# Designs tried in a protein design run: peptides against a protein of PDB entry 3ZOQ. Part 11

Target 1, 223 residues: chain A of PDB entry 3ZOQ
Amino acid sequence: QLLQDSWWNQLKEEFEKPYYQELREMLKREYAEQTIYPDSRDIFNALHYTSYDDVKVVILGQDPYHGPGQAQGLSFSVKPGVKQPPSLKNIFLELQQDIGCSIPNHGSLVSWAKQGVLLLNTVLTVRRGQANSHKGKGWERLTDRIIDVLSERERPVIFILWGRHAQMKKERIDTSKHFIIESTHPSPFSARNGFFGSRPFSRANAYLEKMGEAPIDWCIKDL

## One batch from the design tools (peptide; made by RFdiffusion4, then SolubleMPNN)

Design b1_p9_4_s4 (from b1_p9_4 with Y2S D5A)
Fold by OpenDDE base, seed 1:
Structure b1_p9_4_s4 (fold): chain B 223 residues (1-223), chain A 9 residues (1-9)
Amino acid sequence: as target 1 above (223 residues)
Amino acid sequence: SSGGAYDTE
């Protein structure tokens, strides 16, 4: 099976549906004929690192980085050794101002994922150098289902929704059970309009503490 | 730039 048991139980029906089979066939062609990111084995890393039951926080992104060696199947995250993209730099700046973390010398957010931060892009693949090239090909239906099954989960989830694209998913979230943290996107084009100072990390931890759960250690160690 | 981190929203 494609996924660990907890996610498979939630999503197995999706993988049998025609839309996903069509997506899969498209991806086979794309990976054969184009340079596609991330590596095909890393597409579902967000779900691999964070089980369905272990999700505490969700951070939504749009689609993967499209440069060589960048994408690792986690929203906003880049592989170690890769230059931190501008939005990620701003994320770390806010992290520093919010809770005092040092800015790490790499951009990998794997440590967040391992603690229950689902770093989910709405589209999980991209063609090299072509942002959003796989938009509208079926990923959104699957990732919508991921949001849906999390929304249906009885144990509360914190959704961090940066920017309008992510915030459009709010309608799928049962706010009677789950918490939402919203701000403008960390992109240099929008960060100064509300992202900076939004303190999503301390706010998320405050919710976790209210729920009696362990907070996230958001600080990232140097490699 | 990445739509995951570079959009203008």
Scores: peptide ipSAE 0.054, ipTM 0.792, DockQ to the pose 0.591; fails the geometry check
Fold by OpenDDE base, seed 2:
Structure b1_p9_4_s4 (fold): chain B 223 residues (1-223), chain A 9 residues (1-9)
Amino acid sequence: as target 1 above (223 residues)
Amino acid sequence: SSGGAYDTE
């Protein structure tokens, strides 16, 4: 099956719907005719690394990095050996100021994902060099459903919503059960308007502690 | 791109 059991149980009906079948056909064509990121086998890495039941925190991105070797199916994350993109650099700067973590020598956030941080983009594929090229093709409906089923989950989730795009998803989140951490986006164009100093990492861990859950080890080891 | 290479949001 496409996804691990916990996510499959939540999303299997989506994959049978016409919108997803159309998306799938589009993607087949795109991957055949264009350079598409991430690798098709990595599209659902966020769901592979973080099961439905294990989600503690959600960090929403827009769409994958569109440069060679960057995207690895996790929002904001880049494969080891890849230069850290500006937004990711700012994320690590805030991480350092927030909880004292050192800046890692790579940009892979897999360690977060393995701890229950769902690093979800709202659009899961992109053409090389063409940001948002797969916007409006069906991914948003699936990822909205992902947010919905998490919102419906009894066990609380922490949603970290950086920037306007992510914050548009607030309406889908049951704030009677779940927690939201909002700020401007870590992009250099917006980080100084609120992202820096927002301390999302310590705040997320504070919520986890309130729920009696283990905090996230946000610090990333060098490779 | 929020979560992508470049974002202004």
Scores: peptide ipSAE 0.054, ipTM 0.789, DockQ to the pose 0.419; fails the geometry check
Fold by OpenDDE base, seed 5:
Structure b1_p9_4_s4 (fold): chain B 223 residues (1-223), chain A 9 residues (1-9)
Amino acid sequence: as target 1 above (223 residues)
Amino acid sequence: SSGGAYDTE
């Protein structure tokens, strides 16, 4: 099967639907004819690293980084050795100011994912150099379903929604059960308008502690 | 990009 059991149980019906089959066929053509990111084996890394049951926090991104070697199937994350993109740099600046973490010497957020931070983009593939090139091709329907099944989960989830795109998903989240942390986007274009000082990391951990769960160790070790 | 709606293409 495509996904680990916990996600497969939640999403298997989606993969049988025509929209996903069409998406899959599109992706086959795209990967064959274009340079597509991330590597096809990494498309579902967010779900691989963080099981359905283990999700504590969701951080929504738009679509993968479209530069060479950047995307690794996790929102905002870049492979080790890759220069940290501006938004990620700002994330780490806020992390430092929020809870005192040092700025890591790499941009991989895998350690967050392994702790239950679902680093989900709403669109999971992109053409090189063409942001949003795979928008509207079917990914959004799948990732909406991911949000839906998490919203339907009894165990609470914390959704961190940076910027307008992510915040558009708020309507899908049952706020009677789940928590939402909203601010402007960490992009240099918007970070100073509310992202900086929003303290999403300590706030997320505060919610986790209220739920009797272990907080996330947001600090990232150097490699 | 993962930078979301405020990133440039």
Scores: peptide ipSAE 0.054, ipTM 0.788, DockQ to the pose 0.373
Fold by OpenDDE base, seed 4:
Structure b1_p9_4_s4 (fold): chain B 223 residues (1-223), chain A 9 residues (1-9)
Amino acid sequence: as target 1 above (223 residues)
Amino acid sequence: SSGGAYDTE
């Protein structure tokens, strides 16, 4: 099976649907004929690192980085050794101001994922150099279902929604059970309009503590 | 791409 048991139980029906079969066939062609990111083995890394039951926080991205060696199947995250993209640098700046973490010497957010931070893009693949090239091809239907099944979960989740695209998913989230942290996007074009000073990391941990859960260690150690 | 470098969202 594609996913570990907890996610498979939630999503197995989606993989049997025509839309996903069409998406799969499209991806086969794309990966065969063009350079697609991330590596096909890494497409579902967000779900591999963070089980359905272990999700504490969700951070939504749009689609993967489209440069060589960048995407690792986690929203906003880049593989070690890769220069930190501007939005990620701003994320770390806010992290530093929010809770005092040092700026790491790499951009991998795997440590967050392993603690229950689901780093989910709404579109999980992209052509090299062509942002949003796989938009509207079926990923959004699957990732909407991911949001839905998390929203339906009894154990509360914290959704961090940076920017308009992510915030459009708010309507799918049961706010009677779950918590939402919203701000402008960490992009240099929008960060000064609300992202900086939004303190999403301390706020997320405050919610976790209210729920009786262990907070996230957001600080990332150097490699 | 939000998750990308220069998203304006």
Scores: peptide ipSAE 0.056, ipTM 0.796, DockQ to the pose 0.453; fails the geometry check

Design b1_p9_5_s1 (from b1_p9_5, 6 letters changed)
Fold by OpenDDE base, seed 1:
Structure b1_p9_5_s1 (fold): chain B 223 residues (1-223), chain A 9 residues (1-9)
Amino acid sequence: as target 1 above (223 residues)
Amino acid sequence: EPLTVEDTE
């Protein structure tokens, strides 16, 4: 099966639907004819690292980085050895100001994912050098379903929604049960309009503590 | 440097 059991139980019906079969066929052509990111084996890394039951926090991105060696199937995250993109740099700056973490010498957020931070892009693939090239091809329907099944989960989730694109998903979230942290996007074009100083990391941990759960260790060790 | 759409918006 494509996913681990906890996610498969929630999403298996989606993979049998025509829209996903069409998406799959499109992806087969794209990976054969173009350079597509991330590696096909890494498309579902967010779901691989963070089980359905283990999700504590969701951070939504749009689509993967479209440069060589960057995307690793986790929103905002880049593989070790890759220069940190501007948005990620700003994320780490806010992390430092929020809770005092040092800026790591790499951009991998795998340590967050392993602790229950679902780093989900709404579109899970991209063609090299062509941002948003796989928009509207079916990924959004699947990732909407991911948000839906998390919203329906009894155990509360914290949704961190940076920017307008992510905030458009708020209507799918049961706010009577789940917590939402909203601010402008960490992009250099918007970070100074509300992202900086929003303290999403300490706020998320405060919610986790209120729920009686272990906080996230947001600090990332150097490699 | 390759960026996501939101990195350039």
Scores: peptide ipSAE 0.040, ipTM 0.717, DockQ to the pose 0.798
Fold by OpenDDE base, seed 4:
Structure b1_p9_5_s1 (fold): chain B 223 residues (1-223), chain A 9 residues (1-9)
Amino acid sequence: as target 1 above (223 residues)
Amino acid sequence: EPLTVEDTE
């Protein structure tokens, strides 16, 4: 999995570090011995769809969906034909209430990624049926670096931080340059405590307009 | 270098 040049320039040093080599060796073993999601070729899809220079918005997730056929290397996103997970359904409900988009008949957020929405999980792999099974194995150090290099970028970024886990990354973000949109997580357990009505999509576009950038077309067409 | 397909298949 070769990264785009823009990301490679930012991250190449990380891949040479011992922690990543250890992570890589672990992943080789995991993919050989266990069912791991997403497909290995999809691990870095967030970086493939959205170059370093093209990032406008970051939406942080924790780790991939751990069910068959779900994860596609983008936070909260599921492959077409896959039932929308509860959190994603709530995201679309908020999208509808926020800016009037129809709820799509699929759960793929690729259209967002192609527009500059980096759909990044802090952990990029998971064992089937075992949430957080690859937590603390090295991914967090790499994804922290991704946040860091975006924070250091001169061109502003909008970070959407849903829930405590994502919000813990706020300390790594230079708020003098970048914008943060925070709320509770879209999970059914927390959505009614602040996510619904938070209007992250219109707020993100408002920031983009202030920066003189094209807004995101958040509405997703049916397939 | 990132994990490649060859590393995992």
Scores: peptide ipSAE 0.137, ipTM 0.842, DockQ to the pose 0.030
Fold by OpenDDE base, seed 3:
Structure b1_p9_5_s1 (fold): chain B 223 residues (1-223), chain A 9 residues (1-9)
Amino acid sequence: as target 1 above (223 residues)
Amino acid sequence: EPLTVEDTE
């Protein structure tokens, strides 16, 4: 699908590079021969919902959920009607404790995306039932470029980096212009070691206010 | 097949 103009201007050179052409051919084969998530039309949903110029906050994930009907092209987000995965449940628990939001009856984070929260996975596709199956196939180079062009942007961005994988991207971010919020991952295996109590939502809004930007309405309404 | 930016240009 065509990208929004602001993203196209930033990324058009990447799509012409050999690595992306190889990735494209790989994906064509994968979607033809395997069950791949998300739906091919949803791969770039993060960029569709949040333009380059409208990005206020970035939340990095690793790769999409690999179960049926889960992934919708946004990090940590699941389609309505899908049981909330453990990490997402913990995100909502922290949201509740941080700023008092109720836990929604669904797991869609589209409302965040529409407000300027770029919900970006570093790898944008996965085989059914096979976590990280598309790791190292080219997505990371594209998503690194997404981080780079945001880092180069004059208007400041807030990067929320949960866990080691996301935090490895810190070296790509110009901290003289941009803000970083770091903690352990919301996974049940790590959440109690720093994610809970990290208050990323209120902290993000505090930075936005300092920059003269409208804060994010992090509370998600029931469907 | 997956739709990429190039596929839709």
Scores: peptide ipSAE 0.078, ipTM 0.794, DockQ to the pose 0.029
Fold by OpenDDE base, seed 5:
Structure b1_p9_5_s1 (fold): chain B 223 residues (1-223), chain A 9 residues (1-9)
Amino acid sequence: as target 1 above (223 residues)
Amino acid sequence: EPLTVEDTE
């Protein structure tokens, strides 16, 4: 469960801070007394799949899916075999319209993560059936630091900020170095208000190509 | 378990 060296170097001081110690104690209690998602081993999957240096794109989510077997430590992503949540379905619809990808038969975004798409939730745990139950408990401070150290990185990053919650993080992003793609959230409640047609995938790849970097293969193969 | 400094020492 140890973080990759690249992330450890950036975040190690956070884990020593009182807020994180308090968070840890809270989480220990929560995992012992409640059903918490994702599995404790998967909490930092976003950092496991995408090293600090390899981050090309960041997609911010709020908190994990709170249903059984759904969350896998990656924003918007669900484990194979799990029904695609509505927001994820809309993401794939936009993906199809944007760059012609087929709709995959699963909801795992691990292939994106492995290519440098940091699928980061601002809150990394949740109680079963209780959205935002771990909001304000310390995760936001850690994930703010993640955004900060990426913002401080010399190599440019593309931040995809869907919805107001994610967009609140804009103030932490040095737009002199980094790129921001904004739209409404892919949720069915907001997708038709700007998410559909926003073409975040082609836009992200356009930036990557301009920077001389390999684009993301956003198309997800069936399992 | 969540990562801590103590967990890495």
Scores: peptide ipSAE 0.127, ipTM 0.793, DockQ to the pose 0.025

Design b1_p9_5_s2 (from b1_p9_5, 5 letters changed)
Fold by OpenDDE base, seed 3:
Formats: structure tokens, sequence, C-alpha cells
Structure b1_p9_5_s2 (fold): chain B 223 residues (1-223), chain A 9 residues (1-9)
């Protein structure tokens, strides 16, 4: 028996489309012949941790980390015990300056996901050591649909769009219903040009409060 | 139900 799933109701038609079937076959070959991240069981972790109805905030990434043991199916997040990547370090620096959270001793953002923060990459897989190797293979069409169905939802969503890649998705978001927080990317190459000081965490919570929603506890406890 | 591991393994 299929378990009831709010994402299934929204995305079931996509999984039947030719583009996704082709993507599926490609992925089967890739995982068999190459080292692909994340683990195949973790590809849809963002959707597993945060149901369609429970989404409060969306944070868009590009594609998974391509180093061993890093990616766990959540944008910007790394498994416990993994050194925090530069962009993630900057995210935590902004978190500290924005709302006073301590910098955690790990890089897992699972606690955000469990609270309704959809940590979605636009591309959900990558070859080891080859950034963007699965770009243009079909993931973008699925993840665009994820954005679309959230945009169509009556209950408002907050979209946090860091950098130009994420901001290109703005045209898919109904700003009459939903809120957008934009800044430069947390990457060391761009963070000083607007990401630092953008205070996305407090701003997101301010919108949630205006909507009568519980705010996100953005502070991450040490493991 | 989201796609299973069998879809990619």
Amino acid sequence: as target 1 above (223 residues)
Amino acid sequence: ELPTVEDVE
C-alpha cells in the first residue's frame, strides 16, 4: 500500500512523464558505473523531512556537494562529522550575527528541515568531484514543478533565494501570496557583497509571525 | 509515496 504523502499528490504526474523516466534510467546507469552523491536513499531527503503541507520556508541550492560523505540530500547541509564547507560556514556566521545563534560543531541542517524549511537543490545528484555533472538531465524540470506547486498553494511560503541561480526562479513564484528574501550567495566569492547583513533568518521569522505561524528555531544544537 | 531506491539502484 502507498502511504499517504502530500508530495505524492502534488508530484505524481511528474513521475509518470517521459523526462522523469529518462532521468530515472540515467541515474540507474550513473549509480551503477560512477560514484554519485548523495546516497541513492537520500536523494529525496528534502521532501521526506518536509511535507508539502508543512513547508514554511524554502532555501534553494544548486546541486549536492561532490566530496565523499558530504551530501545528505539537503541543500547546503553536510552529514555530522564532515567539515563545514565555506558557504555553510558563512551561513552560520550570518546566523550568529542575525539572531545570536552559536556556530554548531557540525553542519547538519536536519533540524531546519524538520521544522518546515525545505532545503531543496535544483539538481539532486552529482558525480564525485564533478560539480554540476548532472545539470540539464531532468532534475530542473522536477524541482521547477516543486516550486510551482508551492507557489500555487494558498498557504503562504517564504522563499530564500541566495545568488543569481536561485533568483532565476523568482518568476515562478506568485508574490501576491508568497514572500521572497533575496541576497547574494553565501559563497566566499559573493558573501561580502550582500549576503552578510541580509538577516534572512530574522526576516523569515518576521513574515511567519505576520502570517500567524510559529517561527523557525534556526539555532542548531551541538551533537 | 515518493520514488523508491529501486528507481535508481
Scores: peptide ipSAE 0.026, ipTM 0.692, DockQ to the pose 0.030
Fold by OpenDDE base, seed 2:
Structure b1_p9_5_s2 (fold): chain B 223 residues (1-223), chain A 9 residues (1-9)
Amino acid sequence: as target 1 above (223 residues)
Amino acid sequence: ELPTVEDVE
């Protein structure tokens, strides 16, 4: 028999709504007519790797990488063997300076996801070479609901909000229960304006320890 | 449960 899916319990009503059915039909057309990323099997990887109950930290992205073989359904993460994108390189630089982790020889953040780091994009699909091409098609309503149900959860969550786009979601987060770590985006265009030196990894672990939870092992092993 | 490949393909 199937294992209980804590996300299904939280989101089942959304999947029955007209907006999601319209999104689904749109996606069917897009995947049939265009090159869409990630692979359709990987769209919900963030939810697959990190159950609703297991979420400790949320890291919000905008939409998937739009190059071949990059996106794997996790924000900022790339499949092994793929060159690390500039923002991800900066994430690892900050990780090294923050808590001393070595720069991994790959860009997969699956190890974070398996520890309770929800690597969520606000939009979960993209056309090849066309950033934000699936913006405003329905994903945002679903991912807003994901944020909402986490905000409503009694067990505290840490939200890491890099850049203005992610920070716009702050209004949906009950800061009486949950913690927010904000800085500029890790993009080369903004990282030097506040992301570097923000130490989100040690700060997140400090909150987890304060709550009596196990910290995240942010260090990523080479493959 | 969560949407599957069949929901998109």
Scores: peptide ipSAE 0.032, ipTM 0.701, DockQ to the pose 0.030
Fold by OpenDDE base, seed 5:
Structure b1_p9_5_s2 (fold): chain B 223 residues (1-223), chain A 9 residues (1-9)
Amino acid sequence: as target 1 above (223 residues)
Amino acid sequence: ELPTVEDVE
């Protein structure tokens, strides 16, 4: 379960830094003493499914779902068989309205990840039932570096930034090379304030096509 | 070789 070589080349120096070592030690304690999500083997799934070179689109989340069996190491995504969280339901509603996709019978976004959609949370672990419990422990420094190395990449990337938390990362993105799609968050608390009707999926594909790249097949098949 | 998530365990 090694990171792909392309990510290793970009991030290897981070893993040797004291902050990451401290994070690692913290995580060891947390996983030993608490119920932590996702499974330790799934922490880096976003990087596993989408190599550095293959990234076409980035969708930023905050931290993993903190309920049992939900988080699978991909932002907004839930394992098959898990009830779709409200934000994810709204994502699929927008997907349907945007490009006509049917609502899938599951919440796994792995098919997006495999096509080059980096589903990255800024914090990659969480305690059960305690949202943001691992905030400020070192993940943000690593994920900032992930954003940075993508921003530095010559091949353009599309960043989809839903909500203020994700939008705070705009300053790290070279908009002379990369594209940003912004709206309110898909959360029920904010979706009607701009997320619905924002059409991020068609807009992303329009950019990809202009760049001569294959668009993302955003439609998710039932399992 | 690349670090793994198993490094956390």
Scores: peptide ipSAE 0.041, ipTM 0.747, DockQ to the pose 0.028; fails the geometry check
Fold by OpenDDE base, seed 4:
Structure b1_p9_5_s2 (fold): chain B 223 residues (1-223), chain A 9 residues (1-9)
Amino acid sequence: as target 1 above (223 residues)
Amino acid sequence: ELPTVEDVE
């Protein structure tokens, strides 16, 4: 699906490993027997929209939304026409307070992905209505490798790590080259404890400018 | 090239 895929060069060895083959077989069974999200064509959308070389910012999520029509293979993002989940609403509230963007009438973050924001979940699939149902099945090993190869990249990356789960990946990131923005999770249960007012968007752009790179246009247009 | 839908389905 990706011609001249920079990710393939970084990850091709992983796809041949036994753990991934086992994961693949598990997924075949799961998609055949259960309702799994996202659509199988959308599993790697984060990598499809943002090549290895084009990554400027990484935003880590845990696993996909598990409701009908929500997940589109991008962390925190929902398909157009889908009601914005609470965490995403809080993300947009912080975006508005941080840099003055209007709240969009949809929840698609594809515009971020196209600009080099890798919207990566650590687990890339989920059963309908069963959060973390595919935890510990092999995705974490692949996504750890994604973090590793980005950490090893010479060109700096900005990692936005919301909440403890994402922050556990900090040990894999070479902070001598890369920048980390940490806060509590945008979830209603944690957002008021540090996410609000953390200004991750302006901070990310400030780092990009220091690196001599174009900033992200974080503002999302209505559809 | 990244795995296709045929690799998962």
Scores: peptide ipSAE 0.026, ipTM 0.667, DockQ to the pose 0.030; fails the geometry check

Design b1_p9_5_s3 (from b1_p9_5, 4 letters changed)
Fold by OpenDDE base, seed 5:
Structure b1_p9_5_s3 (fold): chain B 223 residues (1-223), chain A 9 residues (1-9)
Amino acid sequence: as target 1 above (223 residues)
Amino acid sequence: ELPTVEDTE
């Protein structure tokens, strides 16, 4: 299967729908004719690293970084060796202030993903140098379904919604079962308006502990 | 380094 069994069971019907087939055909053309990020093999890394059943926390992003070598199929995350983007730097600053983690020497959030943090972008591909270039092409329908099936899950999920784009998805989340942590976006343009001091990491872990689940080790080791 | 839409939000 393309995805882990748990995700496949939740999403298999989407892949058969016309919108996804059209998206797939579009992507084939785009990857053939343009430089598209992430690597086609990495598009679904968020789902690869974090199974449907293992999701504890969701962090929503918009679309992948559009610079060379940056995107690795995880929201906000960059491949090792890549300079940390401003938003990611601010995430780590908040992490440090929130729970005392050191700033890692890389920007890979894979360790979070492996612990059940679904690092999901709403759009999963982008043209080089053209932010949001694949908006409205079908990804949002799939990722909305991802949010929906998580919302429908009995086991609670914590949704961390930074910024207005992510917060627009709140209407899809059953707050009778799931927890939402909202703040402004970690972008330098908005971080000082509420992201800093929002303490999403400790708050997420507090919910996990109340549910009797293991907290996330948010601290990232140097490579 | 190129800005992202997220970074410009």
Scores: peptide ipSAE 0.024, ipTM 0.650, DockQ to the pose 0.888
Fold by OpenDDE base, seed 4:
Structure b1_p9_5_s3 (fold): chain B 223 residues (1-223), chain A 9 residues (1-9)
Amino acid sequence: as target 1 above (223 residues)
Amino acid sequence: ELPTVEDTE
């Protein structure tokens, strides 16, 4: 099966639907004819690293980085050895100001994912050099379902929604059970309008503590 | 490095 059991139980019906079959066929063509990121084996890395039951925090991105060697199937994250993109640099700046973490010498957020931070893009693939090239092809329907099944989960989730695109998903989240942390996007174009100083990391941990859960160790060690 | 939509929003 495509996913681990906890996610498969939640999403298996989606993979049998026509929209996903059409998406799958499209992706087969795209990966055969174009350079597509991430590697096809890494598309669902966010779900592989963080099981449905283990999700504590969700951080929504739009679509993968479209440069060589960048995307690793986790929102905002880049593979070790890759230069940190501007938004990620700002994320680490806020992390440092928020809870005192040092800026890591790499951009991999895998350590967050392993602790229950679902690093989910709404669109999970992209053509090289063409941002949003796979928008509207079916991914959004699947990732909406991911948000839905998390919203329906009894155990609370913290959703971190940076920017307007992510915030559009707020209507799908049951705020009677789940917590939302909103700010402007970490992009250099918007970070100074609210992202900096928003302290999403300490706020997320405060919610986790209120729920009786272990906080996230947001600090990332150098490699 | 080409900016992503995220980096340009």
Scores: peptide ipSAE 0.039, ipTM 0.706, DockQ to the pose 0.882
Fold by OpenDDE base, seed 3:
Structure b1_p9_5_s3 (fold): chain B 223 residues (1-223), chain A 9 residues (1-9)
Amino acid sequence: as target 1 above (223 residues)
Amino acid sequence: ELPTVEDTE
């Protein structure tokens, strides 16, 4: 028996569609023949940690980190004990400058996810050492649907869209109901062109307060 | 419950 799940109610029709069945068959082959990240049990961690009804904020990434032990099924997040990737380091630098949080000694964003921050990649799997290797295989259609059902939700959502890839999803978001925070990507190649100083964390909390919602505790404790 | 790659549908 399937447990009651708010995401299941929203996405069950997608899982029955041919594109998703083809994606699953592809992934089964990939995980059997290649080293794929994240662990197959962690693919949907973003949805596991943050239910459809509990989503307050969405942060979009592209695809998982492709190095050993890094990806944990959450955008930009890395497992404890893993060196913080450059983009994540910049996220924490902005966090510190924005609201005064200390830089944590790890890169896990699970605490955000548990508070209603959906850390969603548009592509949810990757081959080891091959960035974007699973692009165009069906994930984008599912994750577009995730954005769509959130956009259709009456309760407002805040979408944080870093960089052009994420910002292309803006057309799917009903801005009459939902809020969008846009800047350049936290990557070292783009962070100085607008990400730094964008203050997405305080701005997100300001919107939450206006909506009568509890703000996110963005500060991450050391492990 | 969300489907996994290992699930048989």
Scores: peptide ipSAE 0.027, ipTM 0.659, DockQ to the pose 0.027
Fold by OpenDDE base, seed 2:
Structure b1_p9_5_s3 (fold): chain B 223 residues (1-223), chain A 9 residues (1-9)
Amino acid sequence: as target 1 above (223 residues)
Amino acid sequence: ELPTVEDTE
């Protein structure tokens, strides 16, 4: 998988390590023998859309959607034409209440990614219908390194950590340089316990403005 | 549609 030069410079050592080579071989078998999401060419879309240097905000997910045609290599995002999953619907509800954006007629978050929002899952592949089926296979070590190199970056980053899984990564983030926005997960099971009303979008933009950076245009246009 | 682990948090 070809990465942008900025990410390659940060991650090249990982790709040479045995764990990643083993992961790669595992993935080759999985894609050959099982239905795996996303498409193999889309696995690193988060890194493709948002360079290491251009990262302004990080939103962590767990693993890709496991239904047909859903996952596009970006956390919480679905391809156009795909019904918005419940968590994504809640994200858009909070977006509307937070900063007044209209609910888009699709679920693609590519516009965020292009503005510097790294939509990263901790695990980047999944078997059809089997959530977390690729947990513990090596992705977490790579994505931990992604968090680490961002934490080590001099230019501040905003980490949005929804739910307990994402919040477990907080220990890897240098809070002397970087900002963290935490709440419960947007899932229907947890959104009413803190996600709704958390206003992560306006808060993120407030930090960006304080740092002298352009805010994110979180509003998503209809297709 | 089967829920993800995230959806069950």
Scores: peptide ipSAE 0.027, ipTM 0.646, DockQ to the pose 0.846

